# Designs tried in a protein design run: peptides against a protein of PDB entry 4DOW. Part 43

Target 1, 157 residues: chain A of PDB entry 4DOW
Amino acid sequence: TFSWVGRPLPNRKQFQQMYREICMKINDGSEIHIKVGQFVLIQGEDNKKPYVAKLIELFQNGAEVPPKKCARVQWFVRFLEIPVSKRHLLGRSPPAQEIFWYDCSDWDNKINVETIIGPVQVVALAPEEVIPVDQKSEETLFVKLSWNKKDFAPLPP

## One batch from the design tools (peptide; made by RFdiffusion4, then SolubleMPNN)

Design b2_p15_1_s2 (from b2_p15_1, 9 letters changed)
Fold by OpenDDE base, seed 4:
Parts: C-alpha cells; sequence; structure tokens
Structure b2_p15_1_s2 (fold): chain B 157 residues (1-157), chain A 15 residues (1-15)
C-alpha cells in the first residue's frame, strides 16, 4: 500500500495535489519512503527485468474517479529494449548494470505509484569512467549516455 | 494489473 507523507505542496492545478514524499508499506510490515528525485524500479513484463525511472513529480489526481496516486517520471531504457538493428550504434557491449536516459517525449511519463516495486541506486558517470562491474554493488545501475531513438549521446553536465 | 499491461504495451509500441 502507498500513502502520502507530509502536507501537499503549494499548487495551482485545480484537481491535483502535489507531494514531495510517499510511503510504501511492504508485506512484512516494513515501510520505505521514496522522494521526488529518487530512482525507482517499475514492474515490467513477467520474467523480465523491471523498468527504471527517476521520480520527477508525485501527485494525487483528483480528476480521476476514484482519485489515484500518481507519479511523473523520467524514463530509462535497458540495452535489450533498444531495437536490435540500432544496438550497433553504441559501438560496444555494455555491462548488465548500464542503463540509458530516454531522451524523447513520444509517450506518456505518468504512472500509478502502485506499479513501483521499490527504490534503486542509479549513478551517473562520464563516458570515460569505468563501470565497476567486478564490485559487489551489482544492484547499482549506471548511466553514461542518453538514447533518443536515433543515436546515443553524452549526458549534459 | 491493467496498469502494468497498458505500460508494457506503450513501451513496446514506442521504443
Amino acid sequence: as target 1 above (157 residues)
Amino acid sequence: SEDIKKLNELRKKHL
């Protein structure tokens, strides 16, 4: 289950209440707090790796019936989600921990918070920096480049 | 979940 943490932020949108933080209660009774700006795993297709996103906005959408707890996100894509015909544009075989910043606005970036599995650590690296694949931080994901459906590009500083 | 199904279809369509 999900519940808002704190009071709603000042907002001019008529049917939306904005929040900074949400609480996710797990089956064992423990609680995880997730804030705007953090990275999360989103439930994907069965037997596949979950999607990765950065939380940009947390809001309750009062225009829906019943009201829904929602998030607006910046999407990342995994290498295997990129079309086979375009993977060669990377010029290398990425490690399993590498993800790519999706630099397009061609589909909705709104999700229901109930699709969130939990938080994840994402570290931005310069293109010349080495991803520490041999380290025990196998749960940490790394991003060096953006993908805009045409080519890979370095992330702006 | 219907939301998950919709999300999966959108990703497959646009990526």
Scores: peptide ipSAE 0.649, ipTM 0.952, DockQ to the pose 0.823
Fold by OpenDDE base, seed 5:
Structure b2_p15_1_s2 (fold): chain B 157 residues (1-157), chain A 15 residues (1-15)
Amino acid sequence: as target 1 above (157 residues)
Amino acid sequence: SEDIKKLNELRKKHL
């Protein structure tokens, strides 16, 4: 169950109410608050690892019947989502915790908040910084590079 | 869900 936290933000978009924060109530009755700017795991295909995204906007879409609680996101991609024929462009075998900033605008960045599994920690690193692969960092994801479907590039500022 | 199915289809189409 998802519910808005706080009052709607100033917005000029028709049929939309924008929010800063949403509350996710899980099975044990506890609540998790997720804010714009945080990173989330999103349910993927069966037997696939969850998708990763940064929340850019939280809004209720009143144009739909019934209205939907939505988010706009910045997508990340996992290495295994990159076509096999292009993986060699990385020049290395990345650890499982590495993800890539998707630097394209070729598909919808809108999601239903009900697809969110929960928050996740994403840490940006410089190329020369080593990704720690130990027990302490198993739940943390790391990003060094962007992927634009043609090549890898330094992470955007 | 329908939302998950649609999301997966879009990712497979564009990635």
Scores: peptide ipSAE 0.649, ipTM 0.952, DockQ to the pose 0.825
Fold by OpenDDE base, seed 2:
Structure b2_p15_1_s2 (fold): chain B 157 residues (1-157), chain A 15 residues (1-15)
Amino acid sequence: as target 1 above (157 residues)
Amino acid sequence: SEDIKKLNELRKKHL
């Protein structure tokens, strides 16, 4: 269950109400608040690792009936989501906790908030920094590079 | 969920 937190932000879009924060009620009845700017895990395929995204916008889409609670996101990709033929371009075997900033706008960045599993910590690192891999858990993800379907590139400082 | 299915399919198509 998802519900808006706070009042809608000022907005001129006729069919959209924008929000800064949403509340997710999970199975045990506890509540998790997620804000614009935070990173989230999004449901992937069965038995696949969840997708990772940064929330850039939260909005109710009134153009749909009934209205849908939506988010716009900046996508990340996991290494194993990159085509096998292109993985060699990284030049190294990344740890499981490394993700890549998807530097393309070739598909929709809108999601239904119901696809959100929960928040996740994503830490940006400089290329020379060592990823502190936790072998027991993947609670923190790390990003060093972008991926634009053609090559990897350093993230801007 | 249809939303999840659509998301997965879209992601597979474009990555």
Scores: peptide ipSAE 0.650, ipTM 0.952, DockQ to the pose 0.818
Fold by OpenDDE base, seed 3:
Structure b2_p15_1_s2 (fold): chain B 157 residues (1-157), chain A 15 residues (1-15)
Amino acid sequence: as target 1 above (157 residues)
Amino acid sequence: SEDIKKLNELRKKHL
């Protein structure tokens, strides 16, 4: 289950209450707090790895009946989500921990917070920096480049 | 869930 933490932020959007933080309660009773600006794993297909996103906004959508807890996100993509015919454009075989900033706005970036599995650590690296593959860093994802459906590019600021 | 199905279809369509 998910619940808001703190008071709504000042907001100009008519049917939305914006928040800074949300609490996710998992099955064992423990709680995880997730804030705007953090990175999350989002449920995908059962046979695939979770999607990765950065939280831009947390908001309750009052336009829905009943109101829904939502997030607006910046999407990342995994290498294997890129069409086979375009993967060669990277010019290398990326490690499993590498993800790519999705540099397109061709579909809605709103999600139901119930699709969030949990937080994840994402570290931005310069192209020349080596991605650690140590077991202690296996849970950390790394981003160097953006993907805009046509080519890879340096990571946007 | 329907939300997951929708998300999956959108990703398949656009990526």
Scores: peptide ipSAE 0.650, ipTM 0.952, DockQ to the pose 0.845

Design b2_p15_1_s3 (from b2_p15_1, 10 letters changed)
Fold by OpenDDE base, seed 1:
Structure b2_p15_1_s3 (fold): chain B 157 residues (1-157), chain A 15 residues (1-15)
Amino acid sequence: as target 1 above (157 residues)
Amino acid sequence: SEDIEKLNKLREENL
């Protein structure tokens, strides 16, 4: 169950109410609050790792009937999602914790919040910084590069 | 979930 936290923010978009924070109620009755700017795991295919996204906007879409709780996101991709024929372009074997900023606009970046599994920590690193692979950091994901379906590139500013 | 199916299809076809 998802519910808005706080009052709607001012915005120019017709039929939309924007928010800074959403509350996710989990099975044990506890609540997790997720804010714009944080990173989330989104349910993927069965037996596949969840997708990773950064929350850019949280909004209720009043253009739909009934209204839907939605998010606009910046997508990330896991290395194993990249086509096999292009993986060599990275020039290295990335650790499992590395993800890539998806630098294309061909994907719909609107999701229903019900697809959110929970929050996740994502840390941006410079190329020269080493990704820690210790168990203490296994829950943290790291991003150094973007992927634009053609090649890897430095992260956007 | 219909939303999950749609997302999976999008990722499968466009990545």
Scores: peptide ipSAE 0.257, ipTM 0.859, DockQ to the pose 0.861
Fold by OpenDDE base, seed 5:
Structure b2_p15_1_s3 (fold): chain B 157 residues (1-157), chain A 15 residues (1-15)
Amino acid sequence: as target 1 above (157 residues)
Amino acid sequence: SEDIEKLNKLREENL
């Protein structure tokens, strides 16, 4: 169950109410609050790892019947999602914790908040910084590069 | 869900 937290933000878009925060209630009755700017895991297909996204906007789409709680996101991709024929372009074997900023506009960046599994920590690193791969950091994801379907590139500062 | 299916299809076709 998802519910809005706080008052709606000023918005010029008709039929949309924007919010800063949403509450996710899980089965045990506990609540998790997620805010714009945080990173989340999005449910994937069966036997697939969850997708990773940064929340850009939280909004209710009043044009739909019934109204839909939505988010606009910046997508990330996991290395194993990159086509096999292009993986060599990275020039190294990345750890499982590394993800890549998806630098294309061909994906729909609107999601239903019901697809959100929960928050996740994503840390941006310089290329020369080492990704720690130990038990203490296994839940943290790291991003160094972008992927634009053609090549990898350094993240802008 | 339908939303998840659409997302997966889009990523498979456009990655």
Scores: peptide ipSAE 0.254, ipTM 0.858, DockQ to the pose 0.797
Fold by OpenDDE base, seed 3:
Structure b2_p15_1_s3 (fold): chain B 157 residues (1-157), chain A 15 residues (1-15)
Amino acid sequence: as target 1 above (157 residues)
Amino acid sequence: SEDIEKLNKLREENL
């Protein structure tokens, strides 16, 4: 289950209450707090790895009945999500922990918070920086480049 | 869920 943490933020949008933080109660009864600006894993198909997203906004959508807890996100993509015919454009074989900033507007960037599996660490690196592949960093994802369905490009500022 | 199915379909078609 998900519940808001703290008071609603001042906002000018009708039918929406914005929040800075949400509490996620997991199976063992423990609670995880997730804040705007953090990265999360989003549930995908059973046979696929979770999607990765950065939380931009947390809001309750009062236009829906009943009101739903939602998030606006910046999407990332995994290398294996890139079409096979275009993977060669990267010019290298990326480690499994590399993800790419999705630089397109064709995807809906609104999600229900119920699709959030949990937080994940994402680190932005310069192209020349080496992605560490050790046991200590196995849970950390890294981003160097963007993907816009046509080619890879330097990471947006 | 329906939301997950919709998301997967969109990503499969638009990558």
Scores: peptide ipSAE 0.255, ipTM 0.859, DockQ to the pose 0.774
Fold by OpenDDE base, seed 4:
Structure b2_p15_1_s3 (fold): chain B 157 residues (1-157), chain A 15 residues (1-15)
Amino acid sequence: as target 1 above (157 residues)
Amino acid sequence: SEDIEKLNKLREENL
């Protein structure tokens, strides 16, 4: 169950109300608050790892029937999502914790918040920085590069 | 979920 936290932000869009924060109620009755700018895991196929995204906007879309709680996101991709024929372009074998900024506009960046599994920690690193792979950091994901379906590149500023 | 199915299909075809 998802519910808005706080008052709607000023917005000029006729059928949309924007918010800064949403509350996710978990099965045990506890609540997790997720804010714009945080990273989330999004449900994928049952036998695959969840998708990773950064929340850019939270909004209720009143143009839909019934109204939907939505988010706009910046997508990330896991290494194993990249086509096998192009993985060699990275020039190295990445650790399991590495993800890549998806630098294409061919994907819809609007999601229903009901697809959000929960928050996740994502840390941006410079190319020369080593990704920590110890047990204490196993739940943290790291991003160094973008992927634009053609090649890997340094992260956008 | 239809949303999940659509998302999966889109990523598999376009990534």
Scores: peptide ipSAE 0.251, ipTM 0.858, DockQ to the pose 0.797

Design b2_p15_1_s4 (from b2_p15_1, 11 letters changed)
Fold by OpenDDE base, seed 4:
Structure b2_p15_1_s4 (fold): chain B 157 residues (1-157), chain A 15 residues (1-15)
Amino acid sequence: as target 1 above (157 residues)
Amino acid sequence: SKDIKELNEKRKKTL
């Protein structure tokens, strides 16, 4: 169950109300608050690793019937989601904790908040920085590069 | 969930 936290933010969109924060109620009755700018896990196929995204906008879309709680996100992709024929372009075997910033405009960045599993920690690193792979950091994901369907590149500023 | 199915299909088609 998802519910808005706080008052709607000022915006000029006729059928949309924007928010800074949303509350996710978990099965045990506890609550997790997720804010714009945080990173989330999004449900994929049952036997696959969850997707990763950064929350850019939280909004209720009143133009839909019924109204939907939505988010706009910046997508990340996992290495194994990249076509096999292009993986060699990375020039290395990435650790399991590495994800890539998806740098194309061809992907719908709107999601329903019901697809969110929960928050996750994502850390941006410079190319020369080593990704910690010890057990203490297993829950943290790391991003060094973007993927634009043609090549890997340094992260956007 | 229909939302999850649609999300998965769009993702597979885009990447």
Scores: peptide ipSAE 0.617, ipTM 0.945, DockQ to the pose 0.820
Fold by OpenDDE base, seed 3:
Structure b2_p15_1_s4 (fold): chain B 157 residues (1-157), chain A 15 residues (1-15)
Amino acid sequence: as target 1 above (157 residues)
Amino acid sequence: SKDIKELNEKRKKTL
């Protein structure tokens, strides 16, 4: 289950209450707090790796009945989600822990918080920096480039 | 869930 942490933030949007932090209760009964600006794993298909996103906003959508706990996110994509015909544009075989900033406006960036699996560490690297592949960094994802459905590009500032 | 199904379908259509 998910519950809001703290008081609503001041905002000008009608029918929405914005929050800085949400509490996620996981299977063992423990609680994980997730904040705006952090990265999360989002549930995909059972036989696929979870999706990755950066939390931009946390809000309760009062326009829905009943009200829904939602998030606005910046999407990332995994290399294997890129069409096969375009993967060669990267010019290299990326490690499994590399993800790409999705740089298009054609995607709905609203999610229900119930789709969140949990937090994840994402580190931005310069193109010349080497992605660690040791056991200590296996849980960390790395981003160097964006993907805009046409080509890979330097990571947005 | 319904939300996950919808999310997955949107993703497949977008990418």
Scores: peptide ipSAE 0.617, ipTM 0.945, DockQ to the pose 0.810
Fold by OpenDDE base, seed 5:
Structure b2_p15_1_s4 (fold): chain B 157 residues (1-157), chain A 15 residues (1-15)
Amino acid sequence: as target 1 above (157 residues)
Amino acid sequence: SKDIKELNEKRKKTL
């Protein structure tokens, strides 16, 4: 169950009410609050690791009937989602904790909040920094590079 | 769910 936290933000967009925070109520009755700017795990296929995204916008889409709680996100991709023929462009074997900033405008960045599994920690690293792969950081994902369907590049500023 | 199915289909078409 998802519910808005706080009052709608000032907005000029038709059919949309914008929010800064949403509450996710989980099975045990506890609540997790997720804010714009945080990173989330999003449900993928049953046999795949969850997707990763940064929340850009939280909004209720009044154009749909019934109104839908939505988010706009910045997508990340996992290495194994990159076509096999292009993986060599990375020039290294990434650890499982590495994800890549998707840098293309061809992807619909709107999701329904019901697809959100929960928050996740994502840390940006410089290319020369080593990704710490130990028990203490197993729940943390790391991003060094962007992927634009053609090549890897340094992270956007 | 319908939402998850749609999400995955779009992802497969895009990547």
Scores: peptide ipSAE 0.622, ipTM 0.946, DockQ to the pose 0.806
Fold by OpenDDE base, seed 2:
Structure b2_p15_1_s4 (fold): chain B 157 residues (1-157), chain A 15 residues (1-15)
Amino acid sequence: as target 1 above (157 residues)
Amino acid sequence: SKDIKELNEKRKKTL
């Protein structure tokens, strides 16, 4: 279950109410608050790793009946989601914790909040920095590069 | 869910 936190932000979009924060209630009854600017895991296919995204906007879409709680996101992609024929362009075998900033405008960035599994920690690193794989960062994902379907490019930390 | 299915289908077509 998802519910808005706080009052809607002023905006001029006729059918949208924007928010800063949403609350998701987990099965155990606990509540997790997720804010714009945070990173989230999004449900993927069965037996696949969740997708990763940064929340850009939270909004209720009144153009739908009934209204839907939605988000606009910046997508990340995992290495194994990149076509096999293009993986060599990275020039290395990345650790499992590395994700890539998707740098194309050809992707619908609107999601329903019901697809959100929960928050995740994403840390930007310089290309030369080593990705730490210790217990403290076991659940942390790291981003160094963007992927634009053609090549990898440096992403400032 | 329908939302998840649609999301995954779009993702496969995009990448």
Scores: peptide ipSAE 0.620, ipTM 0.946, DockQ to the pose 0.793

Design b2_p15_2_s1 (from b2_p15_2, 8 letters changed)
Fold by OpenDDE base, seed 1:
Structure b2_p15_2_s1 (fold): chain B 157 residues (1-157), chain A 15 residues (1-15)
Amino acid sequence: as target 1 above (157 residues)
Amino acid sequence: FDESYEKLLKRSKSL
């Protein structure tokens, strides 16, 4: 169950109410609050590894019938989501914790909030920084590069 | 065509 937290934010998009925060109710009755700017795990396909995304906007889409709670996201990709034929372009074998900023506009970046599994920690690193792979950091994901379907590149500013 | 491409297609926006 998802519910908006706080009052709607000012916006210029008709048929939309924008919010800063959403509440996700868990089965045990506890609640998790997720805000714009945070990172989340999105339900994957066929019980595969979940997708990773950064929340850009939270909004109720009044143009739909009935209105839907939605989010606009910046996608990340896991190494295993990159086509096999192009993985060699990285030039190294990345740790499982590494993800890549998806730098293309061909993906649908609007999601239903009901696909959100929960929050996740994502840390941006400079190329020279080492990704920690010890048990203490196993739940944290790290990003150094972007992927634009053609090659890897430095992270956008 | 591999599993990676299938995942990409499912997130592609409609034209």
Scores: peptide ipSAE 0.063, ipTM 0.738, DockQ to the pose 0.148
Fold by OpenDDE base, seed 2:
Structure b2_p15_2_s1 (fold): chain B 157 residues (1-157), chain A 15 residues (1-15)
Amino acid sequence: as target 1 above (157 residues)
Amino acid sequence: FDESYEKLLKRSKSL
């Protein structure tokens, strides 16, 4: 279950009430607080790996009946999500922990918060930096580049 | 377009 934390943020959107933080109740009874600006794992398709996203907005969508708790996100893509025919454009075999900033606006960036699995750590690295695989948290993801469906591009530090 | 691309499109429409 998900519940809002704190008071609504001021905004002028007629059917949206914005928040800074949401509480995710875990099956063991514990709570995880997720805030705007944090990175999260989003439920994938079937048995596929979860999607990765950065939360940019948290809002209750009052245009729906019943109102839905939603988020707007910045998408990331895993290497294996890149079309097979274009993977060679990276010019290297990335570690499993590398993800890419999705630099397109063609994707729907609105999600239901119920699709959030939990938070994840994402660290931005310079292109020349080595990804420390298995050196720290094995679940930490790293981003160096963007992907715009055509090519990879450096992300400014 | 390969299978990977189609999967991405499906995600975009379903989320």
Scores: peptide ipSAE 0.056, ipTM 0.745, DockQ to the pose 0.187
Fold by OpenDDE base, seed 4:
Structure b2_p15_2_s1 (fold): chain B 157 residues (1-157), chain A 15 residues (1-15)
Amino acid sequence: as target 1 above (157 residues)
Amino acid sequence: FDESYEKLLKRSKSL
């Protein structure tokens, strides 16, 4: 289950209440707090790896019936999500831990918070920095580049 | 047509 943490933020949108933080209660009774600006794993298709996203906004959408707890996200893509015909444009074989900033507006960036699996660590690196692939860093994801469906590019500022 | 393409379409806007 998901519940808001704290009071709504000042907002001018008529049917939306904005929040900074949400609490996710797991089956064992433990609680995980997730804030705007953190990275999360989003439920993927059957037996597939989850999607990766950065939380941009947390809001309750009062225009829906019933009201929905939602998030607006910045999407990332895994290398295996990029079309096979375009993968050669990277010019290298990335480690499994590398993800890419999705730099297009054609994706729906609104999600239901119920699709959030949990938080994940994402580290931005300069192009010349080496991605550590040791056992301790296996759960950490790294981003160096953006993908805009045409080519790879340096991360936006 | 590969699995990666299908994943991209599922997150795409309808229009």
Scores: peptide ipSAE 0.065, ipTM 0.742, DockQ to the pose 0.138
Fold by OpenDDE base, seed 5:
Structure b2_p15_2_s1 (fold): chain B 157 residues (1-157), chain A 15 residues (1-15)
Amino acid sequence: as target 1 above (157 residues)
Amino acid sequence: FDESYEKLLKRSKSL
């Protein structure tokens, strides 16, 4: 169950009521609050790892009937999501914790909030920084580079 | 697009 937290943000977007925060109530009755700017895991396809995304906007889509709770996201990709034929472009074997900023506009960046599994920690690193692989960081994902379907590049500002 | 890209595109359409 998802519910808006707080008052809607002032905006001029037609048919969209924007929010800063959403509450996710999980099976055990506990609540997780997720805010714009945070990173989330999105339900993947069957038998696949969840997708990773940064929440850019949270909004109720009034253009739909009934209105839907939606988000706009910045997508990330896991290394294994990159086509095998292009993985060599990285020039190294990344650790499992590394993800890449998806730098293309060809993907729909709108999601239904119901596809959100939960929050995840994503840390941006400089290229020279080593990704920690200790147990304490096992659930943390790290991003150094972007992927634009053609090549890897330095992480956008 | 290869199969991997197609899969990624499906993500963008289905979520």
Scores: peptide ipSAE 0.056, ipTM 0.744, DockQ to the pose 0.240

Design b2_p15_2_s2 (from b2_p15_2, 10 letters changed)
Fold by OpenDDE base, seed 1:
Structure b2_p15_2_s2 (fold): chain B 157 residues (1-157), chain A 15 residues (1-15)
Amino acid sequence: as target 1 above (157 residues)
Amino acid sequence: FEEDYKKLLEKSAAL
């Protein structure tokens, strides 16, 4: 179950009410609060690993009947989601914790909040910084580069 | 069945 936290933010978009925070109630009755700007795991397809995304906007879409709780996201991609023929362009074998900023507009960046599994920690690093691979930080994802379906590039600012 | 969130996080960080 998902519910909005706080009052709607000032917004000029028709049929949309924007929010800063959403509450996710899980089966054991506990609650997880997720805010704009945080990173989340999104339900994958079938047995595939969850997708990774940054929350850009949280909004209720009043144009839908019934209204839908939605989010706009910035997508990230896992190395194994990149076509085999293009992986060599990275020039290295990335650790499992590395993800890439998806720098394309061909993917729909609107999601239903019900597809959110929960928050995840994503840390941006400079190219020269080492990704820790110890057990202590195994739950953290790291991003150094973007992927635009053609090549890898430095992270957007 | 819903997996423990911690386990899900660990699983998600691994390829």
Scores: peptide ipSAE 0.034, ipTM 0.679, DockQ to the pose 0.041
Fold by OpenDDE base, seed 2:
Structure b2_p15_2_s2 (fold): chain B 157 residues (1-157), chain A 15 residues (1-15)
Amino acid sequence: as target 1 above (157 residues)
Amino acid sequence: FEEDYKKLLEKSAAL
């Protein structure tokens, strides 16, 4: 279950109430607070790995009946989500922990918060930096490049 | 079914 934390932010958008934080109660009874700006795992398709996204906005969409708790996100893409025919453009075999900033507008960036699995740590690295694979970084994802469906590009510093 | 969050997190970082 999901519930808003705090008061709605000042907003003039009709039918929308914006928030900074949402509380997610998971199946073991524990609660996780997720804030705008954090990275999350989003439920994928059956037998697929979760999607990775950065939360840009949290809002209740009153245009829907009943109102829905929603988020706007910046998508990331996993290497294996990139078409096989284009993977060679990376010029290397990336570690499993590497993800890519999705630099396209063709994906709907609005989600229902109920699709959020939980938070995940994402760290931006320079291209020359090595992705650490240790116990501390085992659950951490790393981003160096963007993907725009045509090519990979360095992330702006 | 719902998987354990930790397992999901570990799975997300692995191929």
Scores: peptide ipSAE 0.059, ipTM 0.692, DockQ to the pose 0.044; fails the geometry check
Fold by OpenDDE base, seed 4:
Structure b2_p15_2_s2 (fold): chain B 157 residues (1-157), chain A 15 residues (1-15)
Amino acid sequence: as target 1 above (157 residues)
Amino acid sequence: FEEDYKKLLEKSAAL
């Protein structure tokens, strides 16, 4: 169950109410609050790892019947989601914790909030910084580069 | 399907 937290933000978009925060009620009755700017896991296909995304907008879409709680996201891509023929362009074998900023517009970046599994920690690193792999950081994802379907590049500012 | 949230987090950063 998802519910809005706080009052809607001022906006002039017809049929849309924007919010800064949403509350996710999980199975044990506890609540997780997720804010714009945080990273989340999005439900993937069966037997596939969840997608990773950064929340850039939270809004209720009143143009739909019934109204839907939605989000706009910046997608990230996992190394194994990149075509096999292109993986060599990275020039190294990335750790499992590394993800890439998806620098393309061909993916729909509007989602239903019901597809959100929960928050995840994503840390941006400089190319020279080593990705730590220990018990403390084993659940943290790291991003150094973007992927634009043609090549890898430094992270956008 | 639904999996435990903690397990999903672990799988997200695992092989």
Scores: peptide ipSAE 0.034, ipTM 0.685, DockQ to the pose 0.045
Fold by OpenDDE base, seed 5:
Structure b2_p15_2_s2 (fold): chain B 157 residues (1-157), chain A 15 residues (1-15)
Amino acid sequence: as target 1 above (157 residues)
Amino acid sequence: FEEDYKKLLEKSAAL
């Protein structure tokens, strides 16, 4: 289950209440708090790995009945999600921990918070920096580049 | 469809 933490922020849009933080109650009864700006895993389709996203906004959509808890996100893409014909453009074989900033607007960036699996650590690196692959960091994801369906590029500002 | 969270984290970093 999900519940808002704190008071709503000043209204920005009609029928939307903005929040800074949400509480996720998991199976063992413990609670995880997730804030705007953090990275999360989103439930994938059947037989697909979870999606990776950065939380941009948390809001309740009052236009729905009943109101729905939602988020706006910045998507990231896994190498295997990139078309086979375009993978050569990277010029290297990426490690399993590497993801890419999705620099396109064709994906819906609004999600239901109930699709959030939990938080995940994402670290931005310069292209020349080495991605550590060891037991201590195997759960951490790393991003060096963006992908815009045409080519890879340095990360946006 | 909730799985073991630790396992999901491991899967997220794997190819």
Scores: peptide ipSAE 0.039, ipTM 0.698, DockQ to the pose 0.045

